Peptides against a protein of PDB entry 5B16. Designs and how they scored, part 27

Target 1, 136 residues: chain A of PDB entry 5B16
Amino acid sequence: TPSRINHNERLEFLGDAVVEFLTSVHLYYLFPSLEEGGLATYRTAIVQNQHLAMLAKKLELDRFMLYAHGPDLCRESDLRHAMANCFEALIGAVYLEGSLEEAKQLFGRLLFNDPDLREVWLNYPLHPLQLQEPNT
Target 2, 136 residues: chain A of PDB entry 5B16 as posed
Amino acid sequence: TPSRINHNERLEFLGDAVVEFLTSVHLYYLFPSLEEGGLATYRTAIVQNQHLAMLAKKLELDRFMLYAHGPDLCRESDLRHAMANCFQALIGAVYLEGSLEEAKQLFGRLLFNDPDLREVWLNYPLHPLQLQEPNT

## One batch from the design tools (peptide; made by RFdiffusion4, then SolubleMPNN)

Design b1_p12_6_s3 (from b1_p12_6, 7 letters changed)
Fold by OpenDDE base, seed 1:
Structure b1_p12_6_s3 (fold): chain B 136 residues (1-136), chain A 12 residues (1-12)
Amino acid sequence: as target 1 above (136 residues)
Amino acid sequence: DKLLQELKQLAQ
């Protein structure tokens, strides 16, 4: 039986791919006139640790992190990195136990504060493979 | 900034 740490790392691995995929697909369709360089810039901004840690903070994962791993986290950069990884693991778990759609919903709701922008982001089509996944 | 002004208002 893998350790809890190993499970989290595996979920991070999966979640990282899901976050990048969702980000890439949305950017590709929402910005049809934007060249690759611009798309890459936006993707980097969305998936970088600093931003993912911010999303994690919206879920109050910092409270959990300090409670569970406080002794190991003394530097702000360490906390940021850990929170980003924790967020990836969460998205990975949502995808694994739910669906890509559920992961998209959670991620999209956190990305934007403006409800109108949120709706635009969430209502754009994703990869057709979404239709092939079972609903939970 | 809030995600580059929410991605430049999604350029829309």
Scores: peptide ipSAE 0.595, ipTM 0.935, DockQ to the pose 0.068
Fold by OpenDDE base, seed 5:
Structure b1_p12_6_s3 (fold): chain B 136 residues (1-136), chain A 12 residues (1-12)
Amino acid sequence: as target 1 above (136 residues)
Amino acid sequence: DKLLQELKQLAQ
């Protein structure tokens, strides 16, 4: 059986794709007049390690990481990278054990502090899987 | 870091 590290890396691999997909779809529809370069800039800003680490901090994963892996995370850059990876693994796990909708909800709730902007993001667009599996 | 004016107020 794979080690726990290998399992987390596999979840991270999956979560990375989910985060990028959700980001890309929402940006594409919410910014119809924005050129590809602008879309790419926004996507990079959303999915880069520094930002994902901030999202992870909202979930208080930093306290867990320092408690469990403190000796390996002496530098802030190391902590940031580990936090981003942990966030990706979390999204991967939510998708794997739950649904894409649940991953979208978790991700969207963390992205924005303004509740109005959050609501717009979360409710546009309606994903095809929601039509196929409305109970998920 | 506020995410780019919360993505320019989602173009609104």
Scores: peptide ipSAE 0.586, ipTM 0.933, DockQ to the pose 0.070
Fold by OpenDDE base, seed 4:
Structure b1_p12_6_s3 (fold): chain B 136 residues (1-136), chain A 12 residues (1-12)
Amino acid sequence: as target 1 above (136 residues)
Amino acid sequence: DKLLQELKQLAQ
């Protein structure tokens, strides 16, 4: 049986894929005339550790990290990396124990501060594969 | 940054 550390790393692995998938799908449909290079630029901006750490901060995961792992996070860069990983694990857990839709909702709600942009992102037509997601 | 100006105002 895996330790809690291994479990978190596995969830992080899964969450990384979910975040990238959701990001890619939304970008693909929201920007139909944007070339691959532009899509890749947006995706990189969304999924990079610095941004994911910012999203984690919106959930106040920084307080959790400092409380639980403070001695290992004496540098800001270390905290950022840890928060990004923790955020990925959270998304992975939401997908695993909930659904892709729930992961989409959580991620999308955090992405944008502008409520109008948020609604566009969240209410965009479902990708066909979302209707065929595994039993999770 | 502001996530690239809210992603170019999301295609608008």
Scores: peptide ipSAE 0.595, ipTM 0.935, DockQ to the pose 0.070
Fold by OpenDDE base, seed 2:
Structure b1_p12_6_s3 (fold): chain B 136 residues (1-136), chain A 12 residues (1-12)
Amino acid sequence: as target 1 above (136 residues)
Amino acid sequence: DKLLQELKQLAQ
């Protein structure tokens, strides 16, 4: 079996793709008149390490990082990168062990503090699991 | 930036 480090890096790899996909899909539907360059700009803002680290902080992952790796994360940039990677790994794990819908919910809940904006984001678009939910 | 003004209030 792979080491815990390798497993975490694999989850990060998967989570990176999930975050990228969810971001892209939502931007595509929420901004139908925005050109590709604008969509890319918004996506970059959402998925950049600085932003993902802030999302990680909302989950208090910084507490874990400082507890487990404090001496190695004395620089702000190091902590930011580590937290962003950890957040991606978490999203990857949620997708892997749960579903894309669950990853969407977790990600979307953290993106916005305004509940109205959050709900708009989470409802665009309707994902297959949402469409199939009445059948379960 | 609060994510670019909450992405300009999400396509306001």
Scores: peptide ipSAE 0.594, ipTM 0.934, DockQ to the pose 0.068

Design b1_p12_6_s4 (from b1_p12_6, 6 letters changed)
Fold by OpenDDE base, seed 4:
Structure b1_p12_6_s4 (fold): chain B 136 residues (1-136), chain A 12 residues (1-12)
Amino acid sequence: as target 1 above (136 residues)
Amino acid sequence: SEELERLKKLAQ
């Protein structure tokens, strides 16, 4: 329905910001001596559609997408783009319905399969931040 | 991505 589409697009908008924010913050503290160009390069690699689609696949969103939107996703590139957007919407929803911490935990859990690396990412000392939920 | 792999190595 148009209403559902609009809602998902809004969640995607929010989720995109959350993903980029979390990525930026963690990279900033994880690599304190890395210049902006390097940080930006790493961020791009993490948040680009191709990578987010891979993360979405870990949640079996591809199965969901094919079931719900199969006729519109004949090309692999279309599926990848849709999965990335859906992943962003999911993160947006987790943040909206839950918290930034919950979004951080989900995102970080998916970023790394290596438990040790995951723990480094998730538990790296970060500057305490508090974000206000946007008006919905 | 290749860059992501480099990130993982640097983070280890």
Scores: peptide ipSAE 0.111, ipTM 0.774, DockQ to the pose 0.063
Fold by OpenDDE base, seed 2:
Structure b1_p12_6_s4 (fold): chain B 136 residues (1-136), chain A 12 residues (1-12)
Amino acid sequence: as target 1 above (136 residues)
Amino acid sequence: SEELERLKKLAQ
C-alpha cells in the first residue's frame, strides 16, 4: 500500500488532468470563435496556482493547511502552492470516487459566485469523451 | 487575474 503522501500526490496528478480537461472543454464551447492562443491564455488564468488557491480557500482548505502544516507554510507563495495542489487532489478524488460530472459540478460551483455565470459555464454541451467516463 | 475577469465578462 502506498504511503498517504504518495497517495495524495497521485490524486494531485489525476486532478491536474481533470481540471485541465474540464477547463479546456468549457472554454472550447464557450468561445467558439477564439483562436487556440486565446483559449490557452484563458485556461492558464483559470488553472494557475494563484487561482486554484483561491478556489481552495472557498473550501477552507487554508484552515486545514495551517492546522496541519502551519510552520512549513509561513510564506504566502508556499501556502498558495500547497492549497492549489490540495485542490487538485480533491478534484482528483471526486473524479476517482464519484464521476467526471461530479468533478465538473464542484469545479463550476467554485469558479463563479455569480449564479448566472455558473449556469452558463455548466450548461454548455458535453464533449463526447465525457460520456465515456468510468462508472464509479 | 485580469484574464479571468475578462473571461467572466465575456461569459455574460
Scores: peptide ipSAE 0.089, ipTM 0.749, DockQ to the pose 0.066
Fold by OpenDDE base, seed 5:
Structure b1_p12_6_s4 (fold): chain B 136 residues (1-136), chain A 12 residues (1-12)
Amino acid sequence: as target 1 above (136 residues)
Amino acid sequence: SEELERLKKLAQ
């Protein structure tokens, strides 16, 4: 049985792919005339550690991280990176134990505080290949 | 982030 650390890293691996996939699909449909470079720039902005850490803060992961791992997170950059990784692990776990739809809903709710923007983001369809999603 | 803000404006 892998250690708890190994388990978290595996969840991060899965969650990273899910976050990138959801971001890519929604950007692709939302901006049909935007060139690849622009799409890539927006994707990077959404999935970079700084932004994911801000999303994680909405879930109060900063309080948890400082409480549980304070001695290892004396620098803000270390905390930000850890929070981003924890967010990825969370998305990975939601996908693993729930569904891609649940991961999409959670991610969308955190991305936008404005309910109108949130609805626009979430109403864009996922790629048809989602039908080939592994059983969870 | 500046890009996220731009995204929000374009999405409206």
Scores: peptide ipSAE 0.085, ipTM 0.750, DockQ to the pose 0.066
Fold by OpenDDE base, seed 1:
Parts: structure tokens; sequence; C-alpha cells
Structure b1_p12_6_s4 (fold): chain B 136 residues (1-136), chain A 12 residues (1-12)
């Protein structure tokens, strides 16, 4: 069986895709008239390591990282990168053991402190085909 | 980030 470290890396791989997917979908709906370039720019801002590290900090993952990997995280940039990876692994795990909806909810709650913005992000109308999925 | 702040403003 793979080591726990290898498992974490696999979760990061999955989580990276989930974060990017969720971000893309929500931006697509939220900004129906925005050009691709603008959508891509916003996506980059949301999913870049620096931002994900900030989200990770809201979960106090920094405390965990310093405890577990302090000697390897002497540089601030290294800590940010590690926190971002840890956040991705977390999202990946939530998706894997839970659902995309659960990952969506967690991610959205962390993205916005403003409850009004959070509501807009999480509950923006979906495409009709997605709404019909339960009826399939 | 600055871009994220713009996004938040646009979403209001």
Amino acid sequence: as target 1 above (136 residues)
Amino acid sequence: SEELERLKKLAQ
C-alpha cells in the first residue's frame, strides 16, 4: 500500500481538479457575459497557491503544518505552497468520501466571509440540464 | 488578491 504521503499527493491531484472545476463552473454562471480571458483571470486568482493558502489559514491548517513540517517550512513561500497543497488534499478527500456538493459547500463557505456573496456564489442558477439530472 | 477583491465587488 502507498505511504500516507503518497496518498496525500493523490488527494492533492484530485482536489486540484475539483477546485478548478468548481471555480470554473461558478464563474461561468456568475458572469454570463464575461469573455474567456476575464473568466480565466478570475479563476487564476481564486485557485492560485497564494489564495488557497489563505483559505487554508481559515481552517488553521498553518498550525498543523508548522507542527508536522516545521523544519521543512523555513521560508514563507514554502509554507504557502504546502498549505495550498494541503487544502487541495482536503477538498479532494471531501469529494472522494463525500460528494461534489459537499466540496462545493465547503469551498464556497471559505471563499466569502460575506454571507450575501456566499449565497450568490453557491446558489446561482444552474444550467437546465444539470437541474434535470435527478430526473434521469 | 486584488483580482479576488474585484470579483467580490462584481458579485455584489
Scores: peptide ipSAE 0.093, ipTM 0.755, DockQ to the pose 0.067

Design b1_p12_7_s1 (from b1_p12_7, 5 letters changed)
Fold by OpenDDE base, seed 4:
Structure b1_p12_7_s1 (fold): chain B 136 residues (1-136), chain A 12 residues (1-12)
Amino acid sequence: as target 1 above (136 residues)
Amino acid sequence: RERLRELAERAR
């Protein structure tokens, strides 16, 4: 049985893929005339550690991180990296225990504070792969 | 879209 740390790393691995996939799909439909380079730029901006850390902060994950590892996270860059990893692990866990739809909903809710923008993001057509997730 | 643009600009 893997340690809690190992489990988090595995969840992070899964969550990274889920975040990348959801971001890619939504951008693809949201910007039908945008070339690959532009899509890639948007994706990078959304999934980079700095941004994921900000999303994690909306969930107050920093409180948990500082409680557990405060001395090791005294540097802002270290905290940012840890927060991004934790966010990915969270998304991975939501996907694993729930569904891709639930992961999508959570991610979308955090991406946009504006409800109108959120609805636009979340209500774009689904890719066929989103309907083919493995059963848990 | 405006938010996405803002994010993209930060990434550059």
Scores: peptide ipSAE 0.040, ipTM 0.727, DockQ to the pose 0.035
Fold by OpenDDE base, seed 1:
Structure b1_p12_7_s1 (fold): chain B 136 residues (1-136), chain A 12 residues (1-12)
Amino acid sequence: as target 1 above (136 residues)
Amino acid sequence: RERLRELAERAR
């Protein structure tokens, strides 16, 4: 039987891609006139460990992490990294067992506390290619 | 992130 830890790492791998993809797509739609450099900068800011750790904290993942690995996570940077990884794994799991839409919704809800901004982020007009193939 | 928020607000 595969280790649950290994499974978590696999989920993290998947989640990392999902987070990056969702971020990229939404930025692309939301800012049609923004140059690639700006898009990349914003993406980086959104997917940085520090930010993902903050999102993870909204889900109270820190409580679980500290309970399980308190001695190993004495440094704030270590905890932050672990939290970010855990968040990615969670998104990966949501995508895997649910759907990309569910991952999108969860991620968007966490990104913005402001409901208006959240709505803009989640409901921005789709690209023509997505309109052509909405299920892909 | 703050700049992103501002831009998002303008995109409404």
Scores: peptide ipSAE 0.039, ipTM 0.715, DockQ to the pose 0.049
Fold by OpenDDE base, seed 2:
Structure b1_p12_7_s1 (fold): chain B 136 residues (1-136), chain A 12 residues (1-12)
Amino acid sequence: as target 1 above (136 residues)
Amino acid sequence: RERLRELAERAR
């Protein structure tokens, strides 16, 4: 059986794909006239480690990690990377144990503090077939 | 972050 660390890395792997997928889908619908290069630019901004770390901070994941791994996370860059990875693992876990819709909702809620922007983002749903088989 | 701001502005 894999260690807890290996499990977290596997969840991160999955979560990375889920975050990128959700971001891509929503951007695609939100900006129907934007060329691929523009879509890619926005996606990069959303899924980059620095941004995901900020989302992780909203969940106070930094506090947990500092208590558990403080000595290894003294550098800000190390902490950001760890927080981003932890966020991806969380999204991966939500997708795995829940659904893609639940992952979408969590991600969207964290992306925007402004409720109007949040609503705009979340109103671009995934394809119905994807929602029907969220874990396949 | 600047791109995210632009995104937010376009989304409104």
Scores: peptide ipSAE 0.039, ipTM 0.719, DockQ to the pose 0.041
Fold by OpenDDE base, seed 3:
Structure b1_p12_7_s1 (fold): chain B 136 residues (1-136), chain A 12 residues (1-12)
Amino acid sequence: as target 1 above (136 residues)
Amino acid sequence: RERLRELAERAR
């Protein structure tokens, strides 16, 4: 049986892909006139460790991390990296045990504090096939 | 859309 560490790393691996995928898809459809370079720039901003760590903080994962691993996370950069990884693992778990739609909803709710922007992000029309089979 | 773009940029 794999260690707990191995399991978390596997979830992180999956979650990284899910976060990047969801970000890419939404950016692609929300900004149809934006060139690839711009899309890539925005994606990088959204999925970088610092930002994902902020999203993790909204879920109060920092409290958990400090409780369990405080002495090893004395540096801000170490905490950011750990928080980002934890967030990815969480998204991976939500996708694995739930669905892509559930991962999308959670991610979108965290991305924007403004409810109007959140609504646009979450409900902007995507490709028709995605709308028909959002979990496939 | 412009607001979303601005927020994405602030994430950097």
Scores: peptide ipSAE 0.376, ipTM 0.911, DockQ to the pose 0.045

Design b1_p12_7_s2 (from b1_p12_7, 4 letters changed)
Fold by OpenDDE base, seed 1:
Structure b1_p12_7_s2 (fold): chain B 136 residues (1-136), chain A 12 residues (1-12)
Amino acid sequence: as target 1 above (136 residues)
Amino acid sequence: SEERRRLAERAR
């Protein structure tokens, strides 16, 4: 329905910001010696549609999208864009209905299959306020 | 690539 579509677009808008924010913050603290250009490049690599679509595939969104919209998404590029958008909407929904921490956990778990890398990403010390308020 | 390598090093 039009209302649900509009809601998904709004969630996508929110999710895009959340994904970018989480990525930026983590990169900033994980790589204190990396210049802005390097940080921006790394961020782009993480949040670009192709990568987000890969993350979406881990959630089996491809199967869902093909089932629901197969005729409209016959091209791989179209499906990739749709999957990336859907992933952002999902992150937005998790943030909205849950918390930033929950969105961070979900996003981080999908970013890295290696548990050691995942642990470093998720638990590396960030802003002092976050350290002071670990349960907030 | 370099950043990913650094991340891997931190994970060790």
Scores: peptide ipSAE 0.021, ipTM 0.615, DockQ to the pose 0.051
Fold by OpenDDE base, seed 3:
Structure b1_p12_7_s2 (fold): chain B 136 residues (1-136), chain A 12 residues (1-12)
Amino acid sequence: as target 1 above (136 residues)
Amino acid sequence: SEERRRLAERAR
């Protein structure tokens, strides 16, 4: 069987794609007049390690990481990178064992503290086929 | 450019 490290890296790989996909789709529909360059810039801001680490902190992954790997994560940059990777792995696991919809809901709830903004993000109309088959 | 930046960040 693959090592735990290999398993986590595989989940991270999958989660990275899911996070980027969900971000791209939502930005595309929420900002119909924004040019590609603006969409790309916004996406980068959402999915960069620093931001994903902040989302991970909302799940208290920092406490877990420090408990399990504290001595190895003494640098802020090291902790940020580890937390971002852990967040991606989590999203990957949610998608793998659950659904794209579940991954979307989790990601959206963490992105916005403001309930009005959260509502807009999560419930803004997407492509009909995506609504009908959210897991494809 | 943005993609390159993101990839570089991930690799670190």
Scores: peptide ipSAE 0.017, ipTM 0.576, DockQ to the pose 0.024
Fold by OpenDDE base, seed 4:
Structure b1_p12_7_s2 (fold): chain B 136 residues (1-136), chain A 12 residues (1-12)
Amino acid sequence: as target 1 above (136 residues)
Amino acid sequence: SEERRRLAERAR
């Protein structure tokens, strides 16, 4: 329905910001000697639709989307875009209904299959404000 | 530049 679509787009909007924020913060602290251009490039690689679609695939969103909207997603690029959008909406929903911490945890779990890398990403020291208010 | 690229990507 139009209402559901609009709601999903709003969640996507929010989720896009959350994903970018989380990525930015973690990259900033993980790579203290990396210049802005490098940080931006790395961020882009993480948050671009191609990558988010791969993360969405880990949640098997493609199966659901193809089942429900197969004809509309006949192009691979369209499917990737839709999957990325759906992923962003999911992150937005997790943030909205839960917390930034929960969004961070979900995103981090999907970013890294290696538990050690995941641990470093999720638990690298952040600014005191992020530590104080993880549920904002 | 990165923002423009991301916007272009999302516009596809």
Scores: peptide ipSAE 0.017, ipTM 0.559, DockQ to the pose 0.024
Fold by OpenDDE base, seed 2:
Structure b1_p12_7_s2 (fold): chain B 136 residues (1-136), chain A 12 residues (1-12)
Amino acid sequence: as target 1 above (136 residues)
Amino acid sequence: SEERRRLAERAR
C-alpha cells in the first residue's frame, strides 16, 4: 500500500482530471457559441492554481496546512500550490468514495457565492450519458 | 501550448 503522501498525490492526480472534466463540460453547455479558444481560456481561469487555492480557503484548508506544514509553506506561492493540490485531492477523494455528482455539487457550491450563478451552474442540463452514469 | 502551460503551473 502506498504511503499517505503517495495516496494524496494519487488523489490529486484523479482530482485534477475531475475538476478539468467538470469545468469543461459545464462551460461547453453554458457557452454553446464560444469557440474552443474561448472555452479553453475560461477553463484555465477556473482551474488555475490561484483560483483553486481560493476555493480551498473557503474550506479553511490553509489552517490545517499551516499547522501540519507551516515551515514549508512560508512563501505565498508555495501555499497556493499546496492548497490547490489539496483541493484537487479533496475532489478526487469525493469522486472516488462518492460519485461524480457529489464532486460536481461540492465544486459548484464553492465556485459561486452568488446563488443565481450557482444554480445555473449546478442545474444546467448536461449530456444524457452523463446523467445516466453519475457515478462514473 | 495552453495545456502545457497549465500543466507546468500545476506541476509546481
Scores: peptide ipSAE 0.014, ipTM 0.516, DockQ to the pose 0.024

Design b1_p12_7_s3 (from b1_p12_7, 7 letters changed)
Fold by OpenDDE base, seed 1:
Structure b1_p12_7_s3 (fold): chain B 136 residues (1-136), chain A 12 residues (1-12)
Amino acid sequence: as target 1 above (136 residues)
Amino acid sequence: SEKLKALAEKAK
């Protein structure tokens, strides 16, 4: 049986890809006239550690991390990085044991506090062929 | 974060 640390790192690896993918897909369709550079810029803003850490805070992962690893996370930058990783692992787990749709829903709910923006993000029309890709 | 806010505005 893999160690919990190893498992978490693997989930993080998966989650990183899921977050990247979901972000890319949504941006691509939401902004059809935006050039690649702009899309990349927006993606970076969404998936960077600072932002993911903010999303993690909404799930109170900071409290969890401090409880479990407080002495090791003396620097805010360390905490931020750890929280981002933990968030990715969480998304990875949701995708793995649930579905891409469930990961999408969770991610979208965290991305936007504004219900209107959330609705746009989550329900912006996608190409029909997108649904033909495996969800899990 | 500023970029995120800008994105949010564009998403409207």
Scores: peptide ipSAE 0.137, ipTM 0.826, DockQ to the pose 0.043
Fold by OpenDDE base, seed 2:
Structure b1_p12_7_s3 (fold): chain B 136 residues (1-136), chain A 12 residues (1-12)
Amino acid sequence: as target 1 above (136 residues)
Amino acid sequence: SEKLKALAEKAK
């Protein structure tokens, strides 16, 4: 049985890819005239640790982190990084146990407090991804 | 983030 730490790191690895993918897809369709450099800039702004930490705070992950690891997170930058990682792990878990659609919905709901902007973001087309499970 | 704000404005 893998350790909890290893499991969380694996979920973070997966979640990082999911967050980046969802962000990329939405930006691609939302800004059809924006060049690659601009798309990359917007993506970076969305997925950077500081922003993901802000999203994590909406889920009160800061309370969780301080409760569980307070002594190790005295520096604000350390807390932000840890919260961002935890957020990625959460998205990874939602994707793994649920679906890409569920991950998209959760991520989108957190990205915007304004319901109108949220609707715009979420209503842009996504390419459905379904991987076939191996038969062996 | 100023970049996020700009994105939000473009999304409207």
Scores: peptide ipSAE 0.158, ipTM 0.833, DockQ to the pose 0.039
Fold by OpenDDE base, seed 4:
Structure b1_p12_7_s3 (fold): chain B 136 residues (1-136), chain A 12 residues (1-12)
Amino acid sequence: as target 1 above (136 residues)
Amino acid sequence: SEKLKALAEKAK
């Protein structure tokens, strides 16, 4: 049985892929006329550590991290990086224990505070083949 | 993030 650290790192690995995938798919459909470079730029902005840390803060992961690992997170940049990793692990866990749809919903809720933008992001139609695939 | 704000604006 892997240690908690190893398990969290594995979840982070999975979550990183899920976040990347969801971001890519939604951007692809949301901006059908945007070239690859623009899509990549938007994706980077969404999935970079600084942004993921902001999303993590909405879940109060900063408080969690300071409680659990405070002595090792004395620098703001260290805390930001740790929060981003923890956020990825959380998304990975949601995907693993729940479904891709649940991960999508959680991620979307955090991405946009504006309910109108959130609904647009979350409800863009996916490719028909994707609708036929299992969520996990 | 300016890029994120731009994305949000474009998504409208």
Scores: peptide ipSAE 0.153, ipTM 0.828, DockQ to the pose 0.041
Fold by OpenDDE base, seed 5:
Parts: sequence; C-alpha cells; structure tokens
Structure b1_p12_7_s3 (fold): chain B 136 residues (1-136), chain A 12 residues (1-12)
Amino acid sequence: as target 1 above (136 residues)
Amino acid sequence: SEKLKALAEKAK
C-alpha cells in the first residue's frame, strides 16, 4: 500500500483536475459572452493557491496544519501552499469516495458566502458529463 | 480579491 504522503499527493492530483473542471464548466455557462481570456483570468483567480487556501481556512485546515506540521510551516507562503494542496486532496477524496455532485456542492458552498450568488453558481446548466456521472 | 469581486458582480 502507498504511504500516507503518496496517497495525499495522488488525491491532490485528482482534486486539482476536479476543481479545474468544475470551475471551467460553471464559468463557461455563467458568462456566455466572455472571451477566453476573461474566462481564463477568472479561473486562475478561483483555483490559484492563495484562493484555495482561503477556502481551506473556512474548513479550519490552517489550525489543523499548524497543529500537525507547525515546525515545517513557519512561513505564511508555505502554509498557504500546503493548505491549497490539502484542499485539492479533500476535493479529490470527496469525488473519489462520493460523487462529482458532492464535490460540486462542497466547492460551491465554500466559493460564495452570499446565498444568492451561491444559488446562481450551482444552478447553471450542467455539462453532459455531470449529467451522466450518477450512472457511472 | 479584485478578480473575485468582479466575478461576483457579474454573476448577479
């Protein structure tokens, strides 16, 4: 069996793809008249380490990381990077053991504090792959 | 961030 570190890295790899996919799909439908450059800019803002770390903070992963790995995370930049990685691993795990829909819901809940914006984000048309996911 | 703020405004 793989080490715990290896397992987390693999989950992070998967979660990175899931986060990028969900972000891309929602942006595509949410902004039908926005050019590729604008879509890419928004996606980058959402999936960059700094933002993912902020989402991770909502789950209090910062307290967890400092408790478990404090000596290795004395710099804020190191903590942000580690938190972003853990967030990706978490999303990967939710997708793997749950479903894409569950990952979507969790991600959406964290993206927006405003319930109206959250509803808009989550209720835009689903990509065909998302519609087929429950059957696979 | 400013980018996220812009996104939120456009999403309304």
Scores: peptide ipSAE 0.125, ipTM 0.821, DockQ to the pose 0.041

